# Peptides against a protein of PDB entry 5TUV: the designs that were tried, part 153

Target 1, 107 residues: chain A of PDB entry 5TUV
Amino acid sequence: KEVIDRLRYLKAEIEDLELKERELDQQKLWLQQSIKNVMDDSINNRFSYVTHEDICNCFNGDTLLAIQAPSGTQLEVPIPEMGQNGQKKYQINLKSHSGPIHVLLIN
Target 2, 107 residues: chain B of PDB entry 5TUV
Amino acid sequence: AQECQNLEVERQRRLERIKQKQSQLQELILQQIAFKNLVQRNRHAEQQASRPPPPNSVIHLPFIIVNTSKKTVIDCSISNDKFEYLFNFDNTFEIHDDIEVLKRMGM

## One batch from the design tools (peptide; made by RFdiffusion4, then SolubleMPNN)

Design b2_p24_1_s2 (from b2_p24_1, 12 letters changed)
Fold by OpenDDE base, seed 5:
Structure b2_p24_1_s2 (fold): chain B 107 residues (1-107), chain C 107 residues (1-107), chain A 24 residues (1-24)
Amino acid sequence: as target 1 above (107 residues)
Amino acid sequence: as target 2 above (107 residues)
Amino acid sequence: ELPKIHKSSIPTGFIFKAPEEQFI
C-alpha cells in the first residue's frame, strides 16, 4: 500500500511538473518575441549600438575586433589544429545568410 | 521499489530543467532591461550632441567582440558578397557576445 | 590554449558552433 501510494504521488507530481515546464516554455517564447519586437522597433534599432569607448572601458591592453552581423549569423570556432607550417591554426568562421558582415578594429 | 526510484530520478530531472528555465527567463528580463537602458543612453547622448555618431564609430547590435594579444597576427579572408569571413590568428583569442558586453558596461 | 567564448545561456544574434570546453 505504501509503495502504491508513493507511486501514485510521484506520477501526479511529475504531471504537475510537466505542466509547469510547458508554462515556462511558453513564457520564454513570449519574452523572446517581446525582446525581438522591442529590438526591431525602428527607433530602438536606430539607437541599438555601443561605442568604441564602451568597448575600451570593458577591455584594456588587447587588440579588439568588433564584428557586427545580421541575426542568425553562424559563428564557428574550430579546435585549433596544426597548420601546414606546424603552427596551430586559431580560426573564426563567420557565415551570414541575410546581410553583410561588418568588422571594426577598435584598438 | 525500482519503479519508485526511476520516477524519483525523472522528477529530479524535471525539477532541474524547471530551475534552469526559470533562470533563463530572469536572464532574458535582464537583457531586455539592459537593451532599453542602452537605447535611452544613446538617445540622450545624441540629443545632447545634436547629431548622430559617425557611422564607423559605433557598433550596432548584434555584435561580438574578439580580444587577443597586441602581438597576435590576424589575417582575414572575405567573400565577394561579404557574407562569409575567415579569421586566422597565430595565437589564442577570446570572444564576447553583445549581451556580456552590455553587462560589463553596467547596463 | 583554446579560444574562450563568453556568451549568455540564451541564444543571441549569433549562432555559435564550438566545442563545449571553449565556453566560459
Scores: peptide ipSAE 0.695, ipTM 0.916, DockQ to the pose 0.851
Fold by OpenDDE base, seed 2:
Structure b2_p24_1_s2 (fold): chain B 107 residues (1-107), chain C 107 residues (1-107), chain A 24 residues (1-24)
Amino acid sequence: as target 1 above (107 residues)
Amino acid sequence: as target 2 above (107 residues)
Amino acid sequence: ELPKIHKSSIPTGFIFKAPEEQFI
């Protein structure tokens, strides 16, 4: 009896949790679409940038590269492996499909 | 019973997923707010200056920041259409996406 | 030492392809 009652309780709770999870998934999709709409707006897009000063205020002491690319650009960072000269190969591979990539040296 | 234990494990798994999804939603909300704040800041700044910033003085979203030591040697190979980039570093680096930068900026 | 990637939990503009251990 106790086991049966516990099973019934757990199954009912899991059903409620499934509904809650689906609700959260829908909310996520809605919010993502909202953000996309805001960012794609011509006025907002015009002002969607940071300055060199902004970046310098966030980072110090190192070389900083800013890489701007269209949304959907693929960025690959392979595990460093030994190259032909025995040196580890630290790499970034970028591939855009919708526009050019722009690189700025900040400092 | 084993069935009760299995359902309890599943319940806990679902609870953890829900918690993670709730956190992701909060992050998305903050991202939207940060973006709106950025746009507002830049609109105000350009209004005060009565002109847009020079093209190479700003970094448009989406972007990443690559941070590496000042002594790191960086080589870059670019495709003819500038859609593909290969960066080679002689040492390790860190990558920061635009969202993290906006967080660091306090947006 | 592996390169470190500081990325938000939600994908944005860039699509990252890297080992999980590189993400912070």
Scores: peptide ipSAE 0.699, ipTM 0.914, DockQ to the pose 0.878
Fold by OpenDDE base, seed 4:
Structure b2_p24_1_s2 (fold): chain B 107 residues (1-107), chain C 107 residues (1-107), chain A 24 residues (1-24)
Amino acid sequence: as target 1 above (107 residues)
Amino acid sequence: as target 2 above (107 residues)
Amino acid sequence: ELPKIHKSSIPTGFIFKAPEEQFI
């Protein structure tokens, strides 16, 4: 029957898709590790920065804070809730486990 | 048949996951390219200037940019070890990660 | 108005913790 043929076709296609998905997973992991290796290279790390000019060119008219932190730093932005004074609490919580956080005021 | 329909649903689910993974892989490739371009730019710039930039004039990866109105009042509480930061804003803000900034820079 | 977060879909240096509606 056509149904039987369709079932066989679908099963075969699903097997091919499983192989493709595994291939992509492996490629992703490899590329992620490659990027880490490149970024951790001493020469690349020396030049892995942006300038104040870069930031100013991207943003205009507002106050800009640059926050540099070690990889793995936790950044929490809670839902703004009403404070005791009737003002909404807009917050950023930062927690680093591997080094100090550095903050720069750009403008 | 119900079995055929179930397999078609599974097929479509797998196709969608593959599509998402392909997109993520492409994004990783672009990130790698952007980083390499950034490093090359900075190396060339420092060679032309015959000196590195002042330490407080650059922002090393990883970083975020916080953008808020110039009227926004910002308070910051810092732990002694500078591992924890609490920012309080009296108004809303936007956060941009380093990858998004690099994209805006055209890297 | 909720704060907006512009980040890559791929995790980078920071681990973000925020409601989904804040991500652009």
Scores: peptide ipSAE 0.696, ipTM 0.915, DockQ to the pose 0.857
Fold by OpenDDE base, seed 1:
Structure b2_p24_1_s2 (fold): chain B 107 residues (1-107), chain C 107 residues (1-107), chain A 24 residues (1-24)
Amino acid sequence: as target 1 above (107 residues)
Amino acid sequence: as target 2 above (107 residues)
Amino acid sequence: ELPKIHKSSIPTGFIFKAPEEQFI
């Protein structure tokens, strides 16, 4: 009887958790759509930028590249394998399907 | 019973997923707030300056920041349409997405 | 030393492809 009661309790709790998880999934979907709508707004899009000063304040002492690209741009960092000359290949591969990529040297 | 143990494992799995999803929702909320704050800041700044920033002085979202040592040699190969970029570094580097940068900015 | 990638849990634009060890 104790085992049966425990089984019933666990099954009921799992059902409640399933409902909670579905609720969270729905909330995530709506929030993601809301963010997209806010970012796609013409006025917000016009002001959706950071400055060179902003970046310099976040980072110091290093060379900084800013790379702006359309949403959905693929960014690949391959495993640094040895090249033909015996040097490790530290690389970034960028591929956009919807527009040009822009690069700025900050410092 | 073995069935109880199986359900307890499933229960724990679901609880962990729920926790992760709750954390992701909080992150999305913070992202939306940060973006709104950024837009408001920039609007105010342009109003005070009575002009937009120079075209090449700002980085629009979405973007990434690549930082590396001042001694790192960087080579860049670009496709004719600027849809593909290949960066070669002679040493390691770090990449930061726009959201992480906004966090560092205190947005 | 492997390159490090600092990205948010929810990406906004770029689709990252890299070994798991590189993500911080």
Scores: peptide ipSAE 0.694, ipTM 0.916, DockQ to the pose 0.874

Design b2_p24_1_s3 (from b2_p24_1, 13 letters changed)
Fold by OpenDDE base, seed 5:
Structure b2_p24_1_s3 (fold): chain B 107 residues (1-107), chain C 107 residues (1-107), chain A 24 residues (1-24)
Amino acid sequence: as target 1 above (107 residues)
Amino acid sequence: as target 2 above (107 residues)
Amino acid sequence: ELPVINKSSIPTGFIFSGPEEQFK
């Protein structure tokens, strides 16, 4: 029956797709590790920065804060809620586990 | 048959995941290229200047940029842990990660 | 108006948490 043939075909294709997905997962892990290694290199780390000019060229007319922190730093932006004074609370919560957080005012 | 339809749905779901993963891989490649370009730029610039930039004049990766209105009042507190920061804004803001900034810089 | 977070679709140095509607 045509249905039986279609089922066989679909099952075979799904099996091939499973293999492809696993391949992509492995490639992603390898690439992520590669990027990490490149960024953790002492020379690359020394030069892994942007300037105030770089930031100003990307953003105009606003107050700009630059926040640098170690990799793995937790960043949370809660839903704004009303404060005691009736004003909405706009917040950023940061938690670092491996080093200090640095804040720079750009504009 | 219903089984055939179920398998076709699964097949399509897997195809979409594969497509997404392929896109993510491409993004990772671009990120790596952008980072390498950034490092090369900075190395070259410092070589020509014969000195590194002042410590507080640059922002090292990883970082985020927070932009908000110039009228926005920003308060920052360090609480409970020296690695824990709380930012309070009296108005809304935008956050941009380092990857987006590098993209805007054309790296 | 909710704050807007512009981040990569893949993990970066910072680990973001919050409502998905904040992410652009």
Scores: peptide ipSAE 0.623, ipTM 0.916, DockQ to the pose 0.865
Fold by OpenDDE base, seed 3:
Structure b2_p24_1_s3 (fold): chain B 107 residues (1-107), chain C 107 residues (1-107), chain A 24 residues (1-24)
Amino acid sequence: as target 1 above (107 residues)
Amino acid sequence: as target 2 above (107 residues)
Amino acid sequence: ELPVINKSSIPTGFIFSGPEEQFK
């Protein structure tokens, strides 16, 4: 009887959790659309940038590359493998389908 | 009972998914706030300067920052249309997306 | 050592691919 009561309780709780999960999914979609609308606004888009100073304030002592690309740009970092000369290959592969990629050397 | 154990496992799985989705939702909220703060900052700055920044002095979203040692040798191959980039490094590197950078900026 | 990718859980533009071990 105790087991039966526990089963009933668990089933009811799982139903509640399912409702909660669906609610969160809807909230996520709504918020994502809201963010997109804000970012796509002409005025906001005009001012959606950071400066060299901003980047330099965040990072010190290294070479910094800034890569700007359109949304949807594919970024791949393969597992480093040994090259023919015995040197490990560290790579970044970028592919855009909607516009050119821009690279800036910060320091 | 085995059924009770199965339901408890399912309950835990759903709780973990909900937790993850709640975390993602909070992240989205923070992203929206950071973006709005960035836009406000830049609008104010340009108003004070009475001019937009030079085109190559800013990095528009979306972007990534690649951080590597000053000693790292970087080679870059670019497609004709600049839609594809291949970066080769002789050492490891770190990548930071725009959101992570905005967080470091305190936005 | 593997390159490290520091990204948010929800990307803003770039679509990352690679082993999960690279992501921080």
Scores: peptide ipSAE 0.623, ipTM 0.916, DockQ to the pose 0.840
Fold by OpenDDE base, seed 1:
Structure b2_p24_1_s3 (fold): chain B 107 residues (1-107), chain C 107 residues (1-107), chain A 24 residues (1-24)
Amino acid sequence: as target 1 above (107 residues)
Amino acid sequence: as target 2 above (107 residues)
Amino acid sequence: ELPVINKSSIPTGFIFSGPEEQFK
């Protein structure tokens, strides 16, 4: 009886959790679409930028590259491997399908 | 019982997923707020300056920041259409996405 | 030493790929 009762309780709780998870999924979807709409707005898009000063305030002491690219741009950082010259290869591979990539040297 | 154990494992798995989804939802909310604050700041700044910033002085979203040592040698190969980039570094580096930067900016 | 990628848990623009050890 105790096992049966525990089973029933667990099943009922799992059903409640399923409802909660679906609720969160819908909320996430809604919010993602909301953010997209806000960012796609012409006025918001025009002002969706940071400055060199902003970046310099966040980082110091290093060389800084800013890379701007269209949404959906693929970025790959392969595992560093030893090159023919004995030097490890540290790389960034970028591939855009929607537009050109722009690079700025900040510092 | 084995069935009870199975359901308890499933219950715990669902609880963990819900927790993760709740965290992601909160992050999305913060992202939207940060973006709106950024836009508002920039609109106000341009209004005060009565002009847009110079084209090469700002970084439009979406972007990433790459930081590396000042001693790091960076080489870049670019496709003709600027849709593909290959960066080579002789040392390690860090990448920060725009959201992480906005967080550091306190937006 | 592996490069480190600091990104949000939810994609906003770039699509990252690589070993999990790179992400934090």
Scores: peptide ipSAE 0.613, ipTM 0.915, DockQ to the pose 0.859
Fold by OpenDDE base, seed 2:
Structure b2_p24_1_s3 (fold): chain B 107 residues (1-107), chain C 107 residues (1-107), chain A 24 residues (1-24)
Amino acid sequence: as target 1 above (107 residues)
Amino acid sequence: as target 2 above (107 residues)
Amino acid sequence: ELPVINKSSIPTGFIFSGPEEQFK
């Protein structure tokens, strides 16, 4: 009796949660598309940049590299392993498919 | 009953997914706002200066910032078409994507 | 010591790959 009632309640709640999750998924897709449209706009794209000053204000005391690449560029950071000379290998692998990668030394 | 327990687990799983998706939506909204603020700032700045910034003085989105110790030795191998990069570091580093940078900028 | 990657939960441009331990 109580178990049956609990089962019925839980099933109904799960159905409501399924609807909510689907709603959120749709909202995410719409928002992502909106962001893409805004960023791909010619005027917005023209002004979609930060300055060296902006970066320097955010970071201090280290060597800073800025790497600009086309959207969709693949970035891989492998687990550091011992190299042939016994030195740990700290690496960044970048692969672009739609344009060149640009690197700037900030400081 | 076992069935009740299974449904309760499923309910909790769905609740957690919904929570995560709500957080992601909020993040996307903030990203869009930050981007629009950035564009507005840059448009205003260029209007006041009556000229665009020099090409190598700005970092266009999308970008990442790599910060490492000033003592870190950095080597870079580049493909002929500049579509593939391999960075080698003799020590650890940190990577920050453009969104994280915009947050630090207060956009 | 593993490199640290600070990125948004939602990718915007770069497609990151690597162990989850590196991500904040």
Scores: peptide ipSAE 0.621, ipTM 0.914, DockQ to the pose 0.862

Design b2_p24_1_s4 (from b2_p24_1, 14 letters changed)
Fold by OpenDDE base, seed 3:
Structure b2_p24_1_s4 (fold): chain B 107 residues (1-107), chain C 107 residues (1-107), chain A 24 residues (1-24)
Amino acid sequence: as target 1 above (107 residues)
Amino acid sequence: as target 2 above (107 residues)
Amino acid sequence: ELPIINKSSIPTGFKFSGPEEQFK
């Protein structure tokens, strides 16, 4: 009887959790679509940028590269390996499929 | 007893997923707010200046920021169509996506 | 010392690939 009651309780709770998870999934979907619509708007897209000053205010004392690329651009950072000269190789690989990549040196 | 254990494991798995999804929703909300604030700021700034910024003075979304030591040597190989980039560093670096940068900007 | 990638917990404009240890 105790085991049966526990099973019933657990099944009911799991059902409630399923409903909650589906609710969250729907909210995420709608919010993502909303963000996409806002960002794709011609006026908003025109003003969707940061300045050199913005970046310098966030980071100081280092070399800064800004890389702008089309949405969907692939970015890979492989595990550093030993190079031919005995130095570890640190790399970034970028591949775009829909347009050119643009790089800016911020300093 | 075994069935109870299986259901308890499932319950815990669902609870963790729900927690993660709740966090992701909050992140999306913050991203939308940050983007809207950015657009508003830039529109106001351009209105005050009565002109848009020079094309190479701003970084359009989506972008990433790479920061590394001033002493780091950076080499870059670019494909003919500028769709593929290979960066080589002689030391470690950090990458920040546009959303993380907007957070640091206080948007 | 591994490079560190600071990104959102959700997909962004870039498609990141690599070991989880790189992501902060």
Scores: peptide ipSAE 0.590, ipTM 0.914, DockQ to the pose 0.841
Fold by OpenDDE base, seed 5:
Structure b2_p24_1_s4 (fold): chain B 107 residues (1-107), chain C 107 residues (1-107), chain A 24 residues (1-24)
Amino acid sequence: as target 1 above (107 residues)
Amino acid sequence: as target 2 above (107 residues)
Amino acid sequence: ELPIINKSSIPTGFKFSGPEEQFK
């Protein structure tokens, strides 16, 4: 009897959790779209940048490259493998489909 | 009963997913706020300066920051098409997305 | 030593790919 009641309770709770999860999924999509709309706004887009100073304040002591690319750009960092010269290959592969990629040396 | 145990495991799994999704929603909200703060800062700064920043002095979103040793040799090549870039490093590096940078900036 | 990628768990403008061991 107690087991039966527990089963009923668990099934009902799981059903409620399913509804909650779907609600959260919809909210996520809504927020993502909202952010996209805000970023795509002409005025916001005009001012959506950071400065060299901003970057230097966040990082110091190393070489810093800034790579700007269109949204949706693919970025791949393969596992380093031994090269022909016996040195490990550390690589970044970038593929853009909608515009140019811009590279800036910060320091 | 085994069925009861199975349902309890499923319930817990769903609860964890819900918790993760709630955290992601909060992160999205913070990202939106950070972006709005960035835009507001830049608008104000340009108003005060009465001019936009030089074109190559700022990094537009979306961007990544590559951090590597000053001793690291970096090679960049365009391959396959004009939208594909290959970066070669002779040592390891770190990549930071724009969201992390905004967080470090305190936006 | 593997390169380290510091990114949000939420998709950004860049679509990252690679082994999970590189991500923090």
Scores: peptide ipSAE 0.591, ipTM 0.914, DockQ to the pose 0.860
Fold by OpenDDE base, seed 1:
Structure b2_p24_1_s4 (fold): chain B 107 residues (1-107), chain C 107 residues (1-107), chain A 24 residues (1-24)
Amino acid sequence: as target 1 above (107 residues)
Amino acid sequence: as target 2 above (107 residues)
Amino acid sequence: ELPIINKSSIPTGFKFSGPEEQFK
Protein backbone atom coordinates (compact mmCIF):
# COMPACT_ATOMS: atom_id res chain seq x y z
CA LYS B 1 0.00 0.00 0.00
CA GLU B 2 2.80 2.37 0.82
CA VAL B 3 4.50 1.73 -2.50
CA ILE B 4 1.22 2.07 -4.36
CA ASP B 5 0.49 5.36 -2.65
CA ARG B 6 3.95 6.64 -3.49
CA LEU B 7 3.50 5.65 -7.11
CA ARG B 8 0.19 7.46 -7.33
CA TYR B 9 1.70 10.54 -5.76
CA LEU B 10 4.66 10.55 -8.11
CA LYS B 11 2.48 10.12 -11.17
CA ALA B 12 0.28 13.01 -10.12
CA GLU B 13 3.29 15.21 -9.47
CA ILE B 14 4.78 14.35 -12.85
CA GLU B 15 1.55 15.40 -14.51
CA ASP B 16 1.73 18.74 -12.75
CA LEU B 17 5.33 19.14 -13.86
CA GLU B 18 4.34 18.41 -17.43
CA LEU B 19 1.84 21.24 -17.30
CA LYS B 20 4.45 23.56 -15.87
CA GLU B 21 6.96 22.64 -18.54
CA ARG B 22 4.45 23.29 -21.31
CA GLU B 23 3.66 26.65 -19.77
CA LEU B 24 7.33 27.58 -19.76
CA ASP B 25 7.72 26.44 -23.35
CA GLN B 26 4.90 28.70 -24.45
CA GLN B 27 6.29 31.62 -22.50
CA LYS B 28 9.67 31.11 -24.12
CA LEU B 29 8.18 31.11 -27.60
CA TRP B 30 6.18 34.22 -26.84
CA LEU B 31 9.15 36.08 -25.43
CA GLN B 32 11.39 35.06 -28.32
CA GLN B 33 8.84 36.37 -30.78
CA SER B 34 8.51 39.57 -28.78
CA ILE B 35 12.25 40.14 -28.85
CA LYS B 36 12.33 39.50 -32.58
CA ASN B 37 9.55 42.01 -33.15
CA VAL B 38 11.32 44.62 -31.08
CA MET B 39 14.59 44.15 -32.90
CA ASP B 40 12.93 44.14 -36.31
CA ASP B 41 11.25 47.47 -35.65
CA SER B 42 12.72 50.06 -37.97
CA ILE B 43 13.42 52.60 -35.26
CA ASN B 44 14.92 50.08 -32.87
CA ASN B 45 16.99 48.55 -35.64
CA ARG B 46 18.42 51.95 -36.52
CA PHE B 47 19.71 52.36 -32.97
CA SER B 48 20.75 48.77 -32.27
CA TYR B 49 24.49 49.34 -32.09
CA VAL B 50 27.40 49.67 -29.71
CA THR B 51 30.32 52.08 -30.01
CA HIS B 52 34.05 51.58 -30.04
CA GLU B 53 34.10 53.17 -26.60
CA ASP B 54 31.62 50.60 -25.34
CA ILE B 55 33.86 47.77 -26.47
CA CYS B 56 37.03 49.33 -25.15
CA ASN B 57 35.38 49.78 -21.78
CA CYS B 58 34.55 46.08 -21.67
CA PHE B 59 37.93 44.77 -22.78
CA ASN B 60 41.45 45.92 -22.00
CA GLY B 61 44.92 44.99 -23.07
CA ASP B 62 44.06 42.96 -26.14
CA THR B 63 43.57 43.30 -29.85
CA LEU B 64 39.85 43.53 -30.50
CA LEU B 65 37.97 42.63 -33.65
CA ALA B 66 34.30 43.42 -34.05
CA ILE B 67 32.48 41.23 -36.53
CA GLN B 68 28.99 42.23 -37.59
CA ALA B 69 26.99 39.79 -39.66
CA PRO B 70 23.40 38.98 -40.56
CA SER B 71 21.34 36.93 -38.16
CA GLY B 72 21.88 33.24 -38.71
CA THR B 73 25.51 33.55 -39.72
CA GLN B 74 27.41 30.37 -39.00
CA LEU B 75 30.47 30.57 -36.81
CA GLU B 76 32.87 27.67 -36.45
CA VAL B 77 36.00 27.43 -34.36
CA PRO B 78 37.86 24.24 -35.25
CA ILE B 79 39.90 22.38 -32.70
CA PRO B 80 43.45 23.62 -33.06
CA GLU B 81 45.55 21.17 -35.00
CA MET B 82 49.19 21.11 -35.91
CA GLY B 83 49.93 22.61 -39.27
CA GLN B 84 52.53 21.42 -41.70
CA ASN B 85 54.98 23.85 -40.17
CA GLY B 86 54.35 22.49 -36.70
CA GLN B 87 52.30 25.48 -35.62
CA LYS B 88 48.84 25.06 -34.17
CA LYS B 89 46.03 26.31 -36.36
CA TYR B 90 43.75 28.73 -34.58
CA GLN B 91 40.86 29.58 -36.85
CA ILE B 92 37.45 31.18 -37.11
CA ASN B 93 35.21 30.24 -40.01
CA LEU B 94 32.27 32.49 -40.80
CA LYS B 95 29.56 31.84 -43.34
CA SER B 96 26.62 34.11 -44.01
CA HIS B 97 23.75 33.22 -46.30
CA SER B 98 21.79 36.45 -46.24
CA GLY B 99 24.28 39.26 -46.47
CA PRO B 100 27.84 40.46 -46.22
CA ILE B 101 29.97 40.28 -43.12
CA HIS B 102 31.65 43.42 -41.82
CA VAL B 103 34.80 43.50 -39.71
CA LEU B 104 36.14 46.37 -37.64
CA LEU B 105 39.42 46.61 -35.81
CA ILE B 106 38.72 48.23 -32.47
CA ASN B 107 42.18 48.09 -30.91
CA ALA C 1 10.18 -0.72 -5.79
CA GLN C 2 11.86 -0.39 -9.14
CA GLU C 3 8.90 1.43 -10.66
CA CYS C 4 8.92 3.93 -7.84
CA GLN C 5 12.60 4.55 -8.37
CA ASN C 6 12.06 5.02 -12.09
CA LEU C 7 9.39 7.62 -11.50
CA GLU C 8 11.53 9.43 -8.98
CA VAL C 9 14.31 9.65 -11.54
CA GLU C 10 11.84 10.96 -14.10
CA ARG C 11 10.49 13.48 -11.62
CA GLN C 12 13.95 14.78 -10.89
CA ARG C 13 14.74 14.98 -14.58
CA ARG C 14 11.66 17.08 -15.22
CA LEU C 15 12.45 19.34 -12.29
CA GLU C 16 15.89 20.01 -13.70
CA ARG C 17 14.48 20.80 -17.14
CA ILE C 18 11.98 23.19 -15.60
CA LYS C 19 14.74 24.90 -13.67
CA GLN C 20 16.77 25.33 -16.83
CA LYS C 21 13.81 26.70 -18.74
CA GLN C 22 13.04 29.17 -15.97
CA SER C 23 16.60 30.39 -16.11
CA GLN C 24 16.42 30.78 -19.87
CA LEU C 25 13.24 32.82 -19.57
CA GLN C 26 14.88 35.17 -17.12
CA GLU C 27 17.81 35.52 -19.48
CA LEU C 28 15.49 36.42 -22.35
CA ILE C 29 13.75 39.04 -20.23
CA LEU C 30 17.08 40.60 -19.35
CA GLN C 31 18.13 40.56 -22.98
CA GLN C 32 15.01 42.41 -24.02
CA ILE C 33 15.52 44.99 -21.31
CA ALA C 34 19.17 45.44 -22.25
CA PHE C 35 18.28 45.94 -25.89
CA LYS C 36 15.63 48.53 -25.10
CA ASN C 37 18.05 50.38 -22.86
CA LEU C 38 20.67 50.35 -25.60
CA VAL C 39 18.24 51.80 -28.12
CA GLN C 40 17.16 54.53 -25.72
CA ARG C 41 20.75 55.44 -24.96
CA ASN C 42 21.67 55.70 -28.60
CA ARG C 43 18.60 57.71 -29.52
CA HIS C 44 19.36 60.18 -26.78
CA ALA C 45 23.01 60.40 -27.74
CA GLU C 46 22.22 61.11 -31.37
CA GLN C 47 19.68 63.74 -30.38
CA GLN C 48 22.28 65.50 -28.28
CA ALA C 49 24.84 65.33 -31.06
CA SER C 50 22.24 66.34 -33.65
CA ARG C 51 23.70 63.76 -36.01
CA PRO C 52 24.19 60.03 -36.36
CA PRO C 53 27.57 58.54 -35.53
CA PRO C 54 30.04 57.90 -38.33
CA PRO C 55 29.32 54.56 -40.02
CA ASN C 56 32.60 52.94 -39.05
CA SER C 57 32.45 54.10 -35.44
CA VAL C 58 29.64 51.77 -34.40
CA ILE C 59 28.97 48.05 -34.47
CA HIS C 60 25.45 47.03 -35.36
CA LEU C 61 23.79 43.97 -33.86
CA PRO C 62 24.20 41.10 -34.22
CA PHE C 63 27.93 41.01 -33.67
CA ILE C 64 30.73 39.18 -31.95
CA ILE C 65 33.91 40.48 -30.39
CA VAL C 66 37.15 38.58 -30.82
CA ASN C 67 39.90 39.45 -28.40
CA THR C 68 43.43 38.13 -28.54
CA SER C 69 46.88 39.08 -27.39
CA LYS C 70 48.42 42.15 -28.95
CA LYS C 71 51.21 39.87 -30.08
CA THR C 72 48.86 37.62 -32.01
CA VAL C 73 49.14 37.76 -35.77
CA ILE C 74 45.80 37.70 -37.52
CA ASP C 75 45.25 36.82 -41.16
CA CYS C 76 41.92 36.99 -42.92
CA SER C 77 40.68 35.47 -46.16
CA ILE C 78 37.49 36.90 -47.58
CA SER C 79 35.23 35.74 -50.37
CA ASN C 80 34.40 38.14 -53.18
CA ASP C 81 30.87 38.64 -51.93
CA LYS C 82 32.08 38.95 -48.32
CA PHE C 83 29.73 36.16 -47.28
CA GLU C 84 32.55 33.91 -46.12
CA TYR C 85 35.48 34.73 -43.87
CA LEU C 86 38.41 32.66 -42.69
CA PHE C 87 40.49 34.06 -39.86
CA ASN C 88 43.84 32.57 -38.97
CA PHE C 89 45.56 33.28 -35.68
CA ASP C 90 48.99 32.25 -34.54
CA ASN C 91 47.70 32.00 -30.98
CA THR C 92 44.50 31.43 -29.04
CA PHE C 93 41.65 33.92 -28.74
CA GLU C 94 38.31 34.55 -27.08
CA ILE C 95 34.93 35.21 -28.65
CA HIS C 96 32.15 37.20 -27.02
CA ASP C 97 28.66 37.49 -28.42
CA ASP C 98 26.64 40.70 -28.39
CA ILE C 99 24.55 39.60 -25.41
CA GLU C 100 27.61 39.05 -23.28
CA VAL C 101 28.93 42.44 -24.33
CA LEU C 102 25.67 44.16 -23.44
CA LYS C 103 25.87 42.55 -20.02
CA ARG C 104 29.36 43.87 -19.51
CA MET C 105 28.17 47.30 -20.58
CA GLY C 106 25.58 47.23 -17.83
CA MET C 107 22.64 47.65 -20.16
CA GLU A 1 45.24 26.21 -25.57
CA LEU A 2 41.70 25.99 -26.84
CA PRO A 3 39.94 29.18 -27.92
CA ILE A 4 37.12 30.23 -25.62
CA ILE A 5 33.63 31.22 -26.70
CA ASN A 6 31.57 33.34 -24.33
CA LYS A 7 27.96 33.28 -25.42
CA SER A 8 24.46 33.08 -24.07
CA SER A 9 22.91 29.69 -23.50
CA ILE A 10 20.06 30.71 -25.76
CA PRO A 11 20.27 31.34 -29.50
CA THR A 12 21.72 34.63 -30.64
CA GLY A 13 22.40 36.19 -33.99
CA PHE A 14 25.27 33.83 -34.68
CA LYS A 15 24.95 30.09 -34.99
CA PHE A 16 27.89 28.58 -33.21
CA SER A 17 29.35 25.21 -34.03
CA GLY A 18 32.22 23.37 -32.48
CA PRO A 19 33.27 21.27 -29.54
CA GLU A 20 31.52 21.90 -26.27
CA GLU A 21 34.83 22.50 -24.53
CA GLN A 22 35.04 25.87 -26.23
CA PHE A 23 31.98 27.29 -24.54
CA LYS A 24 31.88 28.97 -21.17
Scores: peptide ipSAE 0.586, ipTM 0.914, DockQ to the pose 0.844
Fold by OpenDDE base, seed 4:
Order: C-alpha cells, then sequence, then structure tokens
Structure b2_p24_1_s4 (fold): chain B 107 residues (1-107), chain C 107 residues (1-107), chain A 24 residues (1-24)
C-alpha cells in the first residue's frame, strides 16, 4: 500500500516537473530573444561599448588585446602542442562570418 | 520496488535539470540588466561630455579581452577581408568575454 | 596598423603580418 501510494505520488510529481521544465525552456527562449532584440536596437547598439578606462580598471600590469567581432564569430583556442622547434604553440583562431574583426591594443 | 526506485531517480534528475535551468535564467536576466546599465551609463556620460567618445577609444560588444604577460610575444596574421585572424603567442594567455568584463565592472 | 591605446609604458611585443596562405 505504501509503495502504491508512493508510486502514485511520484508519477504526479514527475508530471508537474515536466510542466515546470517546459515552462523554463520557453522562458529561456523568450529571454534570449529579448536580449537579442535589446542589443540589436539602434539606440542600444550605439551605446553598447566599454571604454579603455573600463578595461584598465578590470585589468592591470599585463598586455591586453581587445578584440571586437560580429556575433557568431568563430573562436578557437587549440590545445597547446609542441611546435617543430619544441616550443609550445599558443594560438587563437578567429573567423567571422558577417563582418570584419577589429583589434585594439590596450597598453 | 524497482519501479519506485526508477521513478525516484527520474524525479531527482528532473529536479536537477530544473535547478540548472533556473540558474541559467537568472544569469540571463543579470546579463540583460548589466547591458541596460551599460547603455544607460554611456548615454549619461556622453550627455555630460556633450560628445561621443573618440574613435578607437571604445570597444563595442561583442568582444573579448586577451590578457597575457607584458613579456609575451604576440604575432597576428590577418586575412584580406579581416574576417580571419590568427594569433600566436609564445606564452599562455587568458581570454575574458564581454559578460565577464561587465561583471567585473559592476554593471 | 592596429589601433593602440597607451595607458602605460608596457611593452607589447606585438608583431603584425599580412595575410597568410591559410587565409582567403
Amino acid sequence: as target 1 above (107 residues)
Amino acid sequence: as target 2 above (107 residues)
Amino acid sequence: ELPIINKSSIPTGFKFSGPEEQFK
């Protein structure tokens, strides 16, 4: 009897959880689209930037590269491997599909 | 019973997924808020200055920040259309996306 | 040439090269 009751309870709860999960999935989709719309807005886009000061306040003492690229730009960081001369190769590969990439050196 | 145990496992799995999805939603909300705060800050700053920031003094979203030692040698190869970039470093580096930067900025 | 913002006297060690064969 206890097992039967537990089974009934679990089945009902799982059904409720399924509904909740679907709700969250829809909310995520909506929010993602909302963020995209906000960022694509002309006024917001005009002001969607950080300053040199912002970056300098976040980082100090090192070489900083700021790389701006269109959304969807492919970024690959291969696992460092030994080069022909035995030197480890540290690389960043960038490929944009919709526009040019811009690089700023922050020194 | 085995059936009860199976449902318990499924229940727990669903609960964990829901928890993860809730966390992801909260993160997205925070990202949206940070972006709105950034835009508001920049609009106000430009109003106070009565002009936009100088060219090449700002980094538009989306962007990444590459942080490496000041001793690191950086080699950059660029395609004709600037759609592809290859960065080679003789030492390790760190990459920070715009979201992380906004967080560090306190947006 | 890439834009440079000088906040301090940190050596960059940056080397610039043109398009490579692996690129378009």
Scores: peptide ipSAE 0.359, ipTM 0.901, DockQ to the pose 0.032

